# Ledger of designs, part 27: peptides against a protein of PDB entry 3V4O

Target 1, 234 residues: chain A of PDB entry 3V4O
Amino acid sequence: DQPLAKDKVALLIGNMNYREHPKLKAPLVDVYELTNLLRQLDFKVVSLLDLTEYEMRNAVDEFLLLLDKGVYGLLYYAGHGYENFGNSFMVPVDAPNPYRSENCLCVQNILKLMQEKETGLNVFLLDMCRKRNDYDDTIPILDALKVTANIVFGYATCQGAEAFEIQHSGLANGIFMKFLKDRLLEDKKITVLLDEVAEDMGKCHLTKGKQALEIRSSLSEKRALTDPIQGTEY

## One batch from the design tools (peptide; made by RFdiffusion4, then SolubleMPNN)

Design b1_p10_8_s1 (from b1_p10_8, 4 letters changed)
Fold by OpenDDE base, seed 5:
Structure b1_p10_8_s1 (fold): chain B 234 residues (1-234), chain A 10 residues (1-10)
Amino acid sequence: as target 1 above (234 residues)
Amino acid sequence: APHTGEIEEP
């Protein structure tokens, strides 16, 4: 049987114009291109740039309100970030220097909230660094996750590694989006699709040995971003 | 603090 989505909703966040950290360029292009692609896949897409902590938290809250049983939820983030003890933190543009977990949004907390919505699929695409933040020694205590077998993480880089954007005089994609955009519309299980993106990144001379995609998933069904929305004829 | 790096395109 063809898997069906009750609805498909995506929140895309690109942070570039940091107040106390190096400015980025790629998130602008990446968010716009991903927006166009996801809309072709009939996602309801909210795309936001340069969010403060307050704005990011509000955006996530609004995103969660659109999630319900069987809904496909996709969260994309491009910006500064870090990973401490297996927890991923997205950095708002108004974060202090140095930033700490209290200044950032924990992705695993968002996942927990998405699970409570009984979503059909939870996809996280995180285009951020995953290096340890030595200025933050906080060990967050997270609530136990449910076993929902509908979770996919696409990390733009390996654990403990940096993510990169292409240095260009103009605007260009980040490394992850450069490869993701070429395959995103393919009708394939999302983990298979991301695996192919990983291979593309690994074969490119620019990124080989520099940046590698990590896929972390618990997906027991053949779910794809191309899955039709229930009640619609395609 | 960790941040996104830059890579030069050939």
Scores: peptide ipSAE 0.083, ipTM 0.783, DockQ to the pose 0.829
Fold by OpenDDE base, seed 1:
Structure b1_p10_8_s1 (fold): chain B 234 residues (1-234), chain A 10 residues (1-10)
Amino acid sequence: as target 1 above (234 residues)
Amino acid sequence: APHTGEIEEP
């Protein structure tokens, strides 16, 4: 009854050195820390920093090539972003100011493509703002998602809200990763794990009323990031 | 355009 992954693959993107937008600091630390943790969980991890639109699209394409039936896919993004009409857009470092949907990568489009791969689990961890981009009036017409019951979104912030990074004397995590990293290795259903992270974040006085984790899922199985890969001993 | 905010940690 133990869920098994055929394989576990993660793509981590951290954009911080934007050309036309404010520079960020947290993605550097967050990507590296998450990379280390996911590798301990036997994920095949590709971690990339400061990607242009072209590079991001290529990275996603390569990521998708590693996905197949029963594979666990995890996409992590830290950087600027926005959400229009429930669609999340990741902003490349070379995006113009203002940016529009054609300059960005739509997460829901990636999800659709992941579903076509018949993955065992689709996890999105999005550490970006979710405010509406008033400069983008595009209404995306996306194909309906399949009912795969294997989707988990961890949004670092609520819909319509901003994500924040902590300013410290040195390098510091974003708020989301600050709490996620403490629990990521726990052998728990991923939605339960994220719920605990949300509770931890909620106890942080620095972010009360400012940032809260949102979990959105249709995960019907007790799947965890700790699930063993088929053919391995545990 | 929306972007990630900053919080000063005391």
Scores: peptide ipSAE 0.059, ipTM 0.754, DockQ to the pose 0.821
Fold by OpenDDE base, seed 3:
Structure b1_p10_8_s1 (fold): chain B 234 residues (1-234), chain A 10 residues (1-10)
Amino acid sequence: as target 1 above (234 residues)
Amino acid sequence: APHTGEIEEP
């Protein structure tokens, strides 16, 4: 039977104009293009740029309020980030230098809160670096996650590696979005779709040996971003 | 300093 979503909600965050860290360019274009694509997929999309810690936390809180049983939730982040002990941290534009976990948003904490909403699908697309932050020695104690078998992580880069944006005259996509945007509308299980994106990235001479997509999933159902919303004619 | 890198497009 065709899987159905109760609703489809996405929060897209692009941080580029950092106060105390190098500025980025790609998040502007990437958020814009992803917004248009997800809207074509009937997602309710909130797209925000250059969020402070306070604004990011508020955006996540508001996003969580839109989640409920059976809802598809998608969180996309493009910006600076790091990964310590398997925990992914998104860096707000007002983060100090150096930043620590208390200055950042932990993705796994957001996942925990999404699981409490009994969502139908949780998708995280993280276009950020995954290097360890040596200035943060915090070992977060996270609450145990539920076994929901509806989680998909698309990491723009592999563990311990950097994500890249293309240097071009004018605005250009980051590497991840360059390939993702070509396949995002395909009616395929989300993990299959991302696997194809990974292959495209691996075949490109620009990215081969430089950046590789990592897919981490526990998805027991054939869920796709193209899945119809329950109660709609399709 | 975990920051996004840059690649030149050919």
Scores: peptide ipSAE 0.050, ipTM 0.738, DockQ to the pose 0.780
Fold by OpenDDE base, seed 4:
Structure b1_p10_8_s1 (fold): chain B 234 residues (1-234), chain A 10 residues (1-10)
Amino acid sequence: as target 1 above (234 residues)
Amino acid sequence: APHTGEIEEP
């Protein structure tokens, strides 16, 4: 009855020090804290900061090599980004200004590749803007996704909206991670967990009317980040 | 191009 993961693998990317775009602060803390939490959940975690396009693509390739049938895969990204036609694009630190899709990594393409690995769960936590990039008029023709019913997207913000980080004298979390970190270790279906995070964000004066979490999922099983790994004691 | 914004805590 208890869902099991063959393994649990996470790739965390935080881009802050952009060459041609505004610098960010939160990804440093967010990646660090999320790394520690996911390791407590027995994830194998690769955490990387300030990746160029080449490095990001390599990191994703290596991440995919760790995925296999029944493996839980989690991709977290904090940095600049945009969304065109429902496709999310992560912006490398060496992206030009303005950037276009060919300069960026498409999350949905990564999802397609994860599906080919027959993963047990695909979780995307995207702490990036979801505004349209008017400088990119490319209409992507993506291959249709398989019906795997094991996909969860946690968008830090609403469609067409910006994500925010807190201005602080020191390093502080982004808005999304501020709330996510308090619940991430809970033994709950991942969509339920994220829904509670969404409620927390909605109740906070700081974020009310400013930033809201969007959950997009097709998850037919009660899968949690706390699910045991096959062959381990639980 | 769109990018992450910043807000201040009250």
Scores: peptide ipSAE 0.077, ipTM 0.775, DockQ to the pose 0.837

Design b1_p10_8_s2 (from b1_p10_8, 4 letters changed)
Fold by OpenDDE base, seed 4:
Structure b1_p10_8_s2 (fold): chain B 234 residues (1-234), chain A 10 residues (1-10)
Amino acid sequence: as target 1 above (234 residues)
Amino acid sequence: APHTGEIEVP
């Protein structure tokens, strides 16, 4: 039985032109390429670059409004970030130096809100560093997540590690997107797809021992990004 | 604060 999505919605955020932090390059290309790929998969895609805290929060709010029962939701983020106590924080371009959790968006909080929408699938693709932010001593008390068994995290890097972008004469992909884009259109369970991406990353001399994809999932159904939308004919 | 690193590609 082919799983069906009621709809498919993606929010892609690429932050690169930070005010108080090192500027990045890869998010521009990565967001662009991922946008094109997801649209080929019939996702409704909102792609945004260089968002302030206020703009990021608004974008997430608008994204959540598009989610409903059975909808596939995908959040992609490329930019600076950190991970404290298992919580991933996306850093807006206007974040102070140093930044704290109050300046950032917590991915797990977004997940909680997505669960309230009774989505069919929640996919997070996080191309950010996962090092601890020593300047943030806040221990967030997050609301307990529901057991929805429809969650997939693709972390561009391992816990406590950095994500990298390629230094090239021109614009180039981040490491994660470099490998993800080659497989994203495959009709495979999303966790299987990401596992193959992880293997590709591991075999590449550029990234071997440098950056590794981490997949964290609770996905009890064979759901793929290629799953058709209900009411559509192919 | 942690930041995204860069890799030089020949």
Scores: peptide ipSAE 0.052, ipTM 0.736, DockQ to the pose 0.815
Fold by OpenDDE base, seed 1:
Structure b1_p10_8_s2 (fold): chain B 234 residues (1-234), chain A 10 residues (1-10)
Amino acid sequence: as target 1 above (234 residues)
Amino acid sequence: APHTGEIEVP
């Protein structure tokens, strides 16, 4: 029995024009390309660039409103970020320097809220640094996650490591999206798909020893981004 | 603060 999605919804955020931090280039291209790919997969896609803290929080709230039982939810983020105590923080473009957790959006908090929606699949694709932010010693007290066995994290880089974008003559993808885009349309379990992306990335001499994809999942069903929406024919 | 790095492509 092929898994079915009640619906498929994605929120893509690319932050690049930071006010108090180095500007990035890849998020523009990455969000654009991922948008087109996810639309081919019949995702309802909201793509936003250069969000302030207020705008990011609003975008997440609106995204959550589209989630319900059996819905596939995908959150993609490209921009600055950090990871403290296993918690990933997305940095808005208006974040101060240095930024702290109160200025940022915690991914694990979003996951908790997604679980409350009884989603069929929760996919996080985080193209951000995962280094410790020494300027933020806050230990967030997060509610315990439910055991829903439907969570997939694709971290563009390893824990405690940096994510990179390609410095080229023109606009180019980040390292993660460079490889992800080649496989995203494949009809495979999402964890298998990401594993193949990880292998592809590992073969690249430009990133060897610099960046590696980390997959963290608790997915007990063979769910794919290609899964049909209930009531539709493909 | 941590930020995304850049890789120079030859």
Scores: peptide ipSAE 0.043, ipTM 0.714, DockQ to the pose 0.793
Fold by OpenDDE base, seed 3:
Structure b1_p10_8_s2 (fold): chain B 234 residues (1-234), chain A 10 residues (1-10)
Amino acid sequence: as target 1 above (234 residues)
Amino acid sequence: APHTGEIEVP
């Protein structure tokens, strides 16, 4: 049977104008284009740029309030980030230099809270670097996750590596969004869709050997971003 | 009910 979503909600965050860190360019374009695509998929989308720590935490809190049983939740982040001990940290624009975990938002903590909402699907698209932050040796104590088999991570880069943006005179996508945007509307299981994006990145001479998509999933059902919303004629 | 918003710069 065709999987159904109770609703589809997305939070998109693009941080580029950092106060104490190098400024980025791609998040502006990437958030804009992804917003338009997700709206075509009938997602309810909140798109925000250049969030402070306080604003990011508030945005996540508001996002969580929109989640409920059977709802598809998608979190996209483009900006600076790091990964320590398997934990992904999104860096707010007002983060100090150097930043530590207490200055950042832990993605795995957000996942835990999403699971408490009994969502139908949890998708994380993280367009950030995944290098270790040597200035932070804190090991977060995370609550145990539930076994929900409805989780998909799309990491723009492999573990320990960097994510890049295309350098042009004008506005340009990050490498991840360059390939993602061409396939996002396809009616395919989300993990299959991302796998095709990974292949596209691998075949391109510009990105081969430079940046590789990592897909990490526990998805036991054929869930797609194109899945219809319950109660809607289609 | 959830809403769809434009890109915001807070």
Scores: peptide ipSAE 0.020, ipTM 0.522, DockQ to the pose 0.029
Fold by OpenDDE base, seed 2:
Structure b1_p10_8_s2 (fold): chain B 234 residues (1-234), chain A 10 residues (1-10)
Amino acid sequence: as target 1 above (234 residues)
Amino acid sequence: APHTGEIEVP
């Protein structure tokens, strides 16, 4: 009764060198470390850094082409972002200041397209701020999502809050990846795994009261990132 | 515009 994936595909995006916004540091090492971990889990991983709007849209399109019935899809994003009315927006490096929704990629729109592919699992790991963008007054009207019961969101921070990166003399992880990387290879239902990461973040004196992981899911099956791919030996 | 914050680690 082991769940099987038709295939496992991940798109990792780390945006750091913004043209009109503060530079970030953590996405570089976070994307690198997550890439290595997901490859150990037999994911086909595409990792990209410092994408313009055009490049991000193309990357998402190519990612969607790899999805099909029963495929596990994982989207990781580290960079600037915002959340308006429950919709998450990823900010490209060439976004203007201030940016608006038309300059950004809406995660919920990507989810809709993933659902159309009849994927076996949709995982979003969003390491970005979730604060309201007051410069964008657009109220997006999104198509209703299907009831697929295969959706997991891991938000690095709470609604309306900021995500943080660790400042060292050298390269360091973001707060979310600092804890995620220690558990990612565990053979557990993905929501259980993320819940344990949330507890680790909550117990650490460095992050307690500063940043908390939010998990939002509709996952009716015991799907794990460790699930084997159909037709492969495991 | 909202952006990612920084935490200095002791």
Scores: peptide ipSAE 0.044, ipTM 0.713, DockQ to the pose 0.819

## One batch from the design tools (peptide; made by RFdiffusion4, then SolubleMPNN)

Design b1_p11_1_s1 (from b1_p11_1, 4 letters changed)
Fold by OpenDDE base, seed 4:
Formats: C-alpha cells, structure tokens, sequence
Structure b1_p11_1_s1 (fold): chain B 234 residues (1-234), chain A 11 residues (1-11)
C-alpha cells in the first residue's frame, strides 16, 4: 500500500549573478532552505549556484547518472527562464542577451532522459518566469515522451506570467518557496501538497493577480516526497 | 515589502 522509492535524488540550481541580465537575490536563500528540507526527507541533494551553460549541462548529466529504476528524481530551478510553445528553458548565468534555446537547458528534454531511467517519480519545481521569448523564434522538436504517469510540474507562476521575489530588510525569498517550505515535509501526495501551497500563495495580497502556482501532473500513484526508501527502516 | 520580477529584461 505504501509507495516506496528505490532512492531519492534532487538537483537544485539557483542562478542569480547573471552576466547580461538583471541579478536576482532569492535563489540563494531558496536553494538553501529547500536543500535542508529535502535532506530531512532523506533526499540525496546536490545544490549548485550560478551555473554557466557548461556547468548546468554537466550538473544535469551527473544528476541523471544518479537516477535509476524506481528512483525519485526532483529538479528545482530558480532563476531567469522562459517558456516557448510549452517548453521550459532554464537560463545559465553566462547566457547572452538576448538568449535563444541553444543557450539554455530545456526541461522537457531532461524529463525525456529521466523517463529513460525508468524513475519512480519525476518532480520539476520551476521558479522562473514563463513569458515567451520573442527573440527565440525556433520551434524545438522534442522526442516524444513515454506514458509513465509519474510526472509532476510545479510552476511558480502561470503560463505567460512572471515570477517574483519578495524583499524585506535585505532578505529575499521567492514567493513560491515562501509557501512551499511551510508544507514540504507533510506526508501527502505531492500533487495534493502543491495544491495546498497554491492556496496559500493565493492568499498573498502582494502577488494576487500577478503570480499563481500552476500544477501540471500525470501521477497515477499516491506518491509523496516522504515516501520511504526501499530497504530502509524509519 | 517590495517585489522584484524575475523578468530577464531582454534587449
């Protein structure tokens, strides 16, 4: 009855110090807080900040090497990004201005590779803008995804919208992480958990009408981040 | 409190 993970692995990327784009502040704290929480959930967490394109691609490659059949994989990204034709692109700190898809990492491509690993769960938490990049007129042709029914996307904002960080007295957190951290340790199906986070975020008067959490999932099993690792006792 | 957009401000 209780779903089990063969292992749990997370890659957290926070990009702030962009060379050709506005600098951000929240990813530093957000990655830190999420790292601590996921480790409490017995995730093997790799947290990286301010990655170039080369470094990001290497990090993803290494992350994929840790994935295998039944493993829970979680990718968190905070930084600049865009969405074209339903494809999410994470922007490295050394990306030019303007950037194009060849300068960025496509999340859906990563998902495709994760599916090849026959993972037990694929979670993407994307804390970035989802506005279309008009400077990128290319239409990427992606490989077809498998029907694995183990995919969860948590978008910090709606399609075509912006994501925000809140700054107060020198401290900054992304709006998404501000509410996610309060519920992340709850023993609930991940989609249910994110739904509750969405409701909490919706009560924030600062981002009302500006930013709202979007959940996109194909998850046929009651899988939670709290699921125990197979062969272990808790 | 102030909000800062993650908008990349593309040129």
Amino acid sequence: as target 1 above (234 residues)
Amino acid sequence: MELQSYDPELK
Scores: peptide ipSAE 0.494, ipTM 0.922, DockQ to the pose 0.794
Fold by OpenDDE base, seed 2:
Structure b1_p11_1_s1 (fold): chain B 234 residues (1-234), chain A 11 residues (1-11)
Amino acid sequence: as target 1 above (234 residues)
Amino acid sequence: MELQSYDPELK
């Protein structure tokens, strides 16, 4: 019994040209490569670079409007970020230094809104640091999540750790994307796919002991990014 | 090859 998606929609955000923080390089290439791969998987992909807070919030709002019952939603983010008290925060390019939660977008809040759309699958690929932001002392009170059993988090690094990009001959890729791109088109349950990516990344001598993929999931069905869209023939 | 951290280097 092949799982079906009503539709497949992805929002990809790559922030690199920060005003008050170090510039990054990899998000440009990573977003581009992921865009091409997801389109091969028949995702409707919106790819955006260097978003301000206002633009990021608008992009997320528009993304949510495309979600509905049974739709596969994928959010990819590459850029600066932090994690406080289990909550992941994506940092816009116009964020102050230091920034606080009010300047950033909370991923868990987005997840809540996605759940309200009764999506078939919620995938978050977060290519950012997960270190504590000591300048943000706010403890967010989040609404309780529904038990939808359709959630997959792919963290590019471990809790409290940093994510890295690799510079090679003038080109840059995030370590996460370097290995993800080799397996993304495989017809496998998304958690199995990410587990294999984690093993591949673990063999990288440059990031051993520095960066490791963390998979957090509540996925009760064998959902894959390759799942066909209902009503379509391929 | 060289690694670059995504550390925001907060001030």
Scores: peptide ipSAE 0.491, ipTM 0.923, DockQ to the pose 0.796
Fold by OpenDDE base, seed 5:
Structure b1_p11_1_s1 (fold): chain B 234 residues (1-234), chain A 11 residues (1-11)
Amino acid sequence: as target 1 above (234 residues)
Amino acid sequence: MELQSYDPELK
């Protein structure tokens, strides 16, 4: 049977104008393009740019309030970030240099909270570096995740690697979004869709050996971003 | 085309 979503909600965050870190350009366009695409998929989309730590935490809280049993939740982040011990950290624009985990938002903590909402699908699209932050010696002890088999991570780059944006003729797009946007509307299982994006990215001579998409998933059902919302026609 | 890293360049 066709899988159904109770609702579809997305939070998109693009951080560019950092106070103490290099400024970025692509997140502006990437958030805009992704917003338009997700709205075509009937997602309720909240798009925010250049968030402080306080604002990011508030945005996540508000996002979680929109989640409930069977709801599809999608979190997209473009900006600075790092990965320590398998945990992904999104960096607010007001983070110090160097920053530590206490200054950042842990994606896995958000996932834990989403699981408590009994969501139907949890998708994380993280367009950030995944390099180890040697300035953060914190060893996080996170609560064990439930076995929900409805989790998909799309990492813009490999573990320990950097993510890049392309700048050409005054335009800037993240490498990840450049390829994701071409397939996002396809009616395919989300992991299959991302796998095809990975192959497309792999053919790009510009990023060969520098950036590759990683898909980390536990998804036991054929869930797609195109899945209809319960009570709506399709 | 130019690539710009998202590296935070921590100090």
Scores: peptide ipSAE 0.476, ipTM 0.919, DockQ to the pose 0.802
Fold by OpenDDE base, seed 1:
Structure b1_p11_1_s1 (fold): chain B 234 residues (1-234), chain A 11 residues (1-11)
Amino acid sequence: as target 1 above (234 residues)
Amino acid sequence: MELQSYDPELK
């Protein structure tokens, strides 16, 4: 039997115009394109650009309020970020240079809160660098996650590596989004879909040896972004 | 075609 979503909610954040860090270009287009695609998949999408720490935290809080039992939650982030000790940190546009974890939003903390909502699916698409931030010596002590078997991480790059955007013909896209957008509407288990995206990305001569998609999942059901919403007909 | 890193260039 086909899995059903009680609802489908996505929060998309693209940070580009950093005050104290290099400006980016791709998040603008990436967020826009992903928004359109997810809406075609009947996601309720909140798309935001250039968020301060305060705004990001508020956006996440509001996102969490939309989650409930059986709801599919998707968080997409494009911008600066880092990974320390397996924890991913999204960097607000007003973050200082250098920044620490206290200036950023920890994705794993968000995941924990999503689990408390008893969501049907938790998808994180993180288009950011995963390099160690040596200026942050904090070892976060995270509460143990529940065993929900409904978690999917799509990292734009591998551990300790950088993510890139590509500029072609005046347009800039993240490498991740460049390939993700071509398959996002496919009716496939989300991990299978991402695996195919990873293969497509791997064929890009510009990023070979520089960027590779990493999929981390504990998904015991064949859940897809195309799964119908309960009570609806497609 | 140009590639731009998302490196935050921390200092």
Scores: peptide ipSAE 0.496, ipTM 0.922, DockQ to the pose 0.774

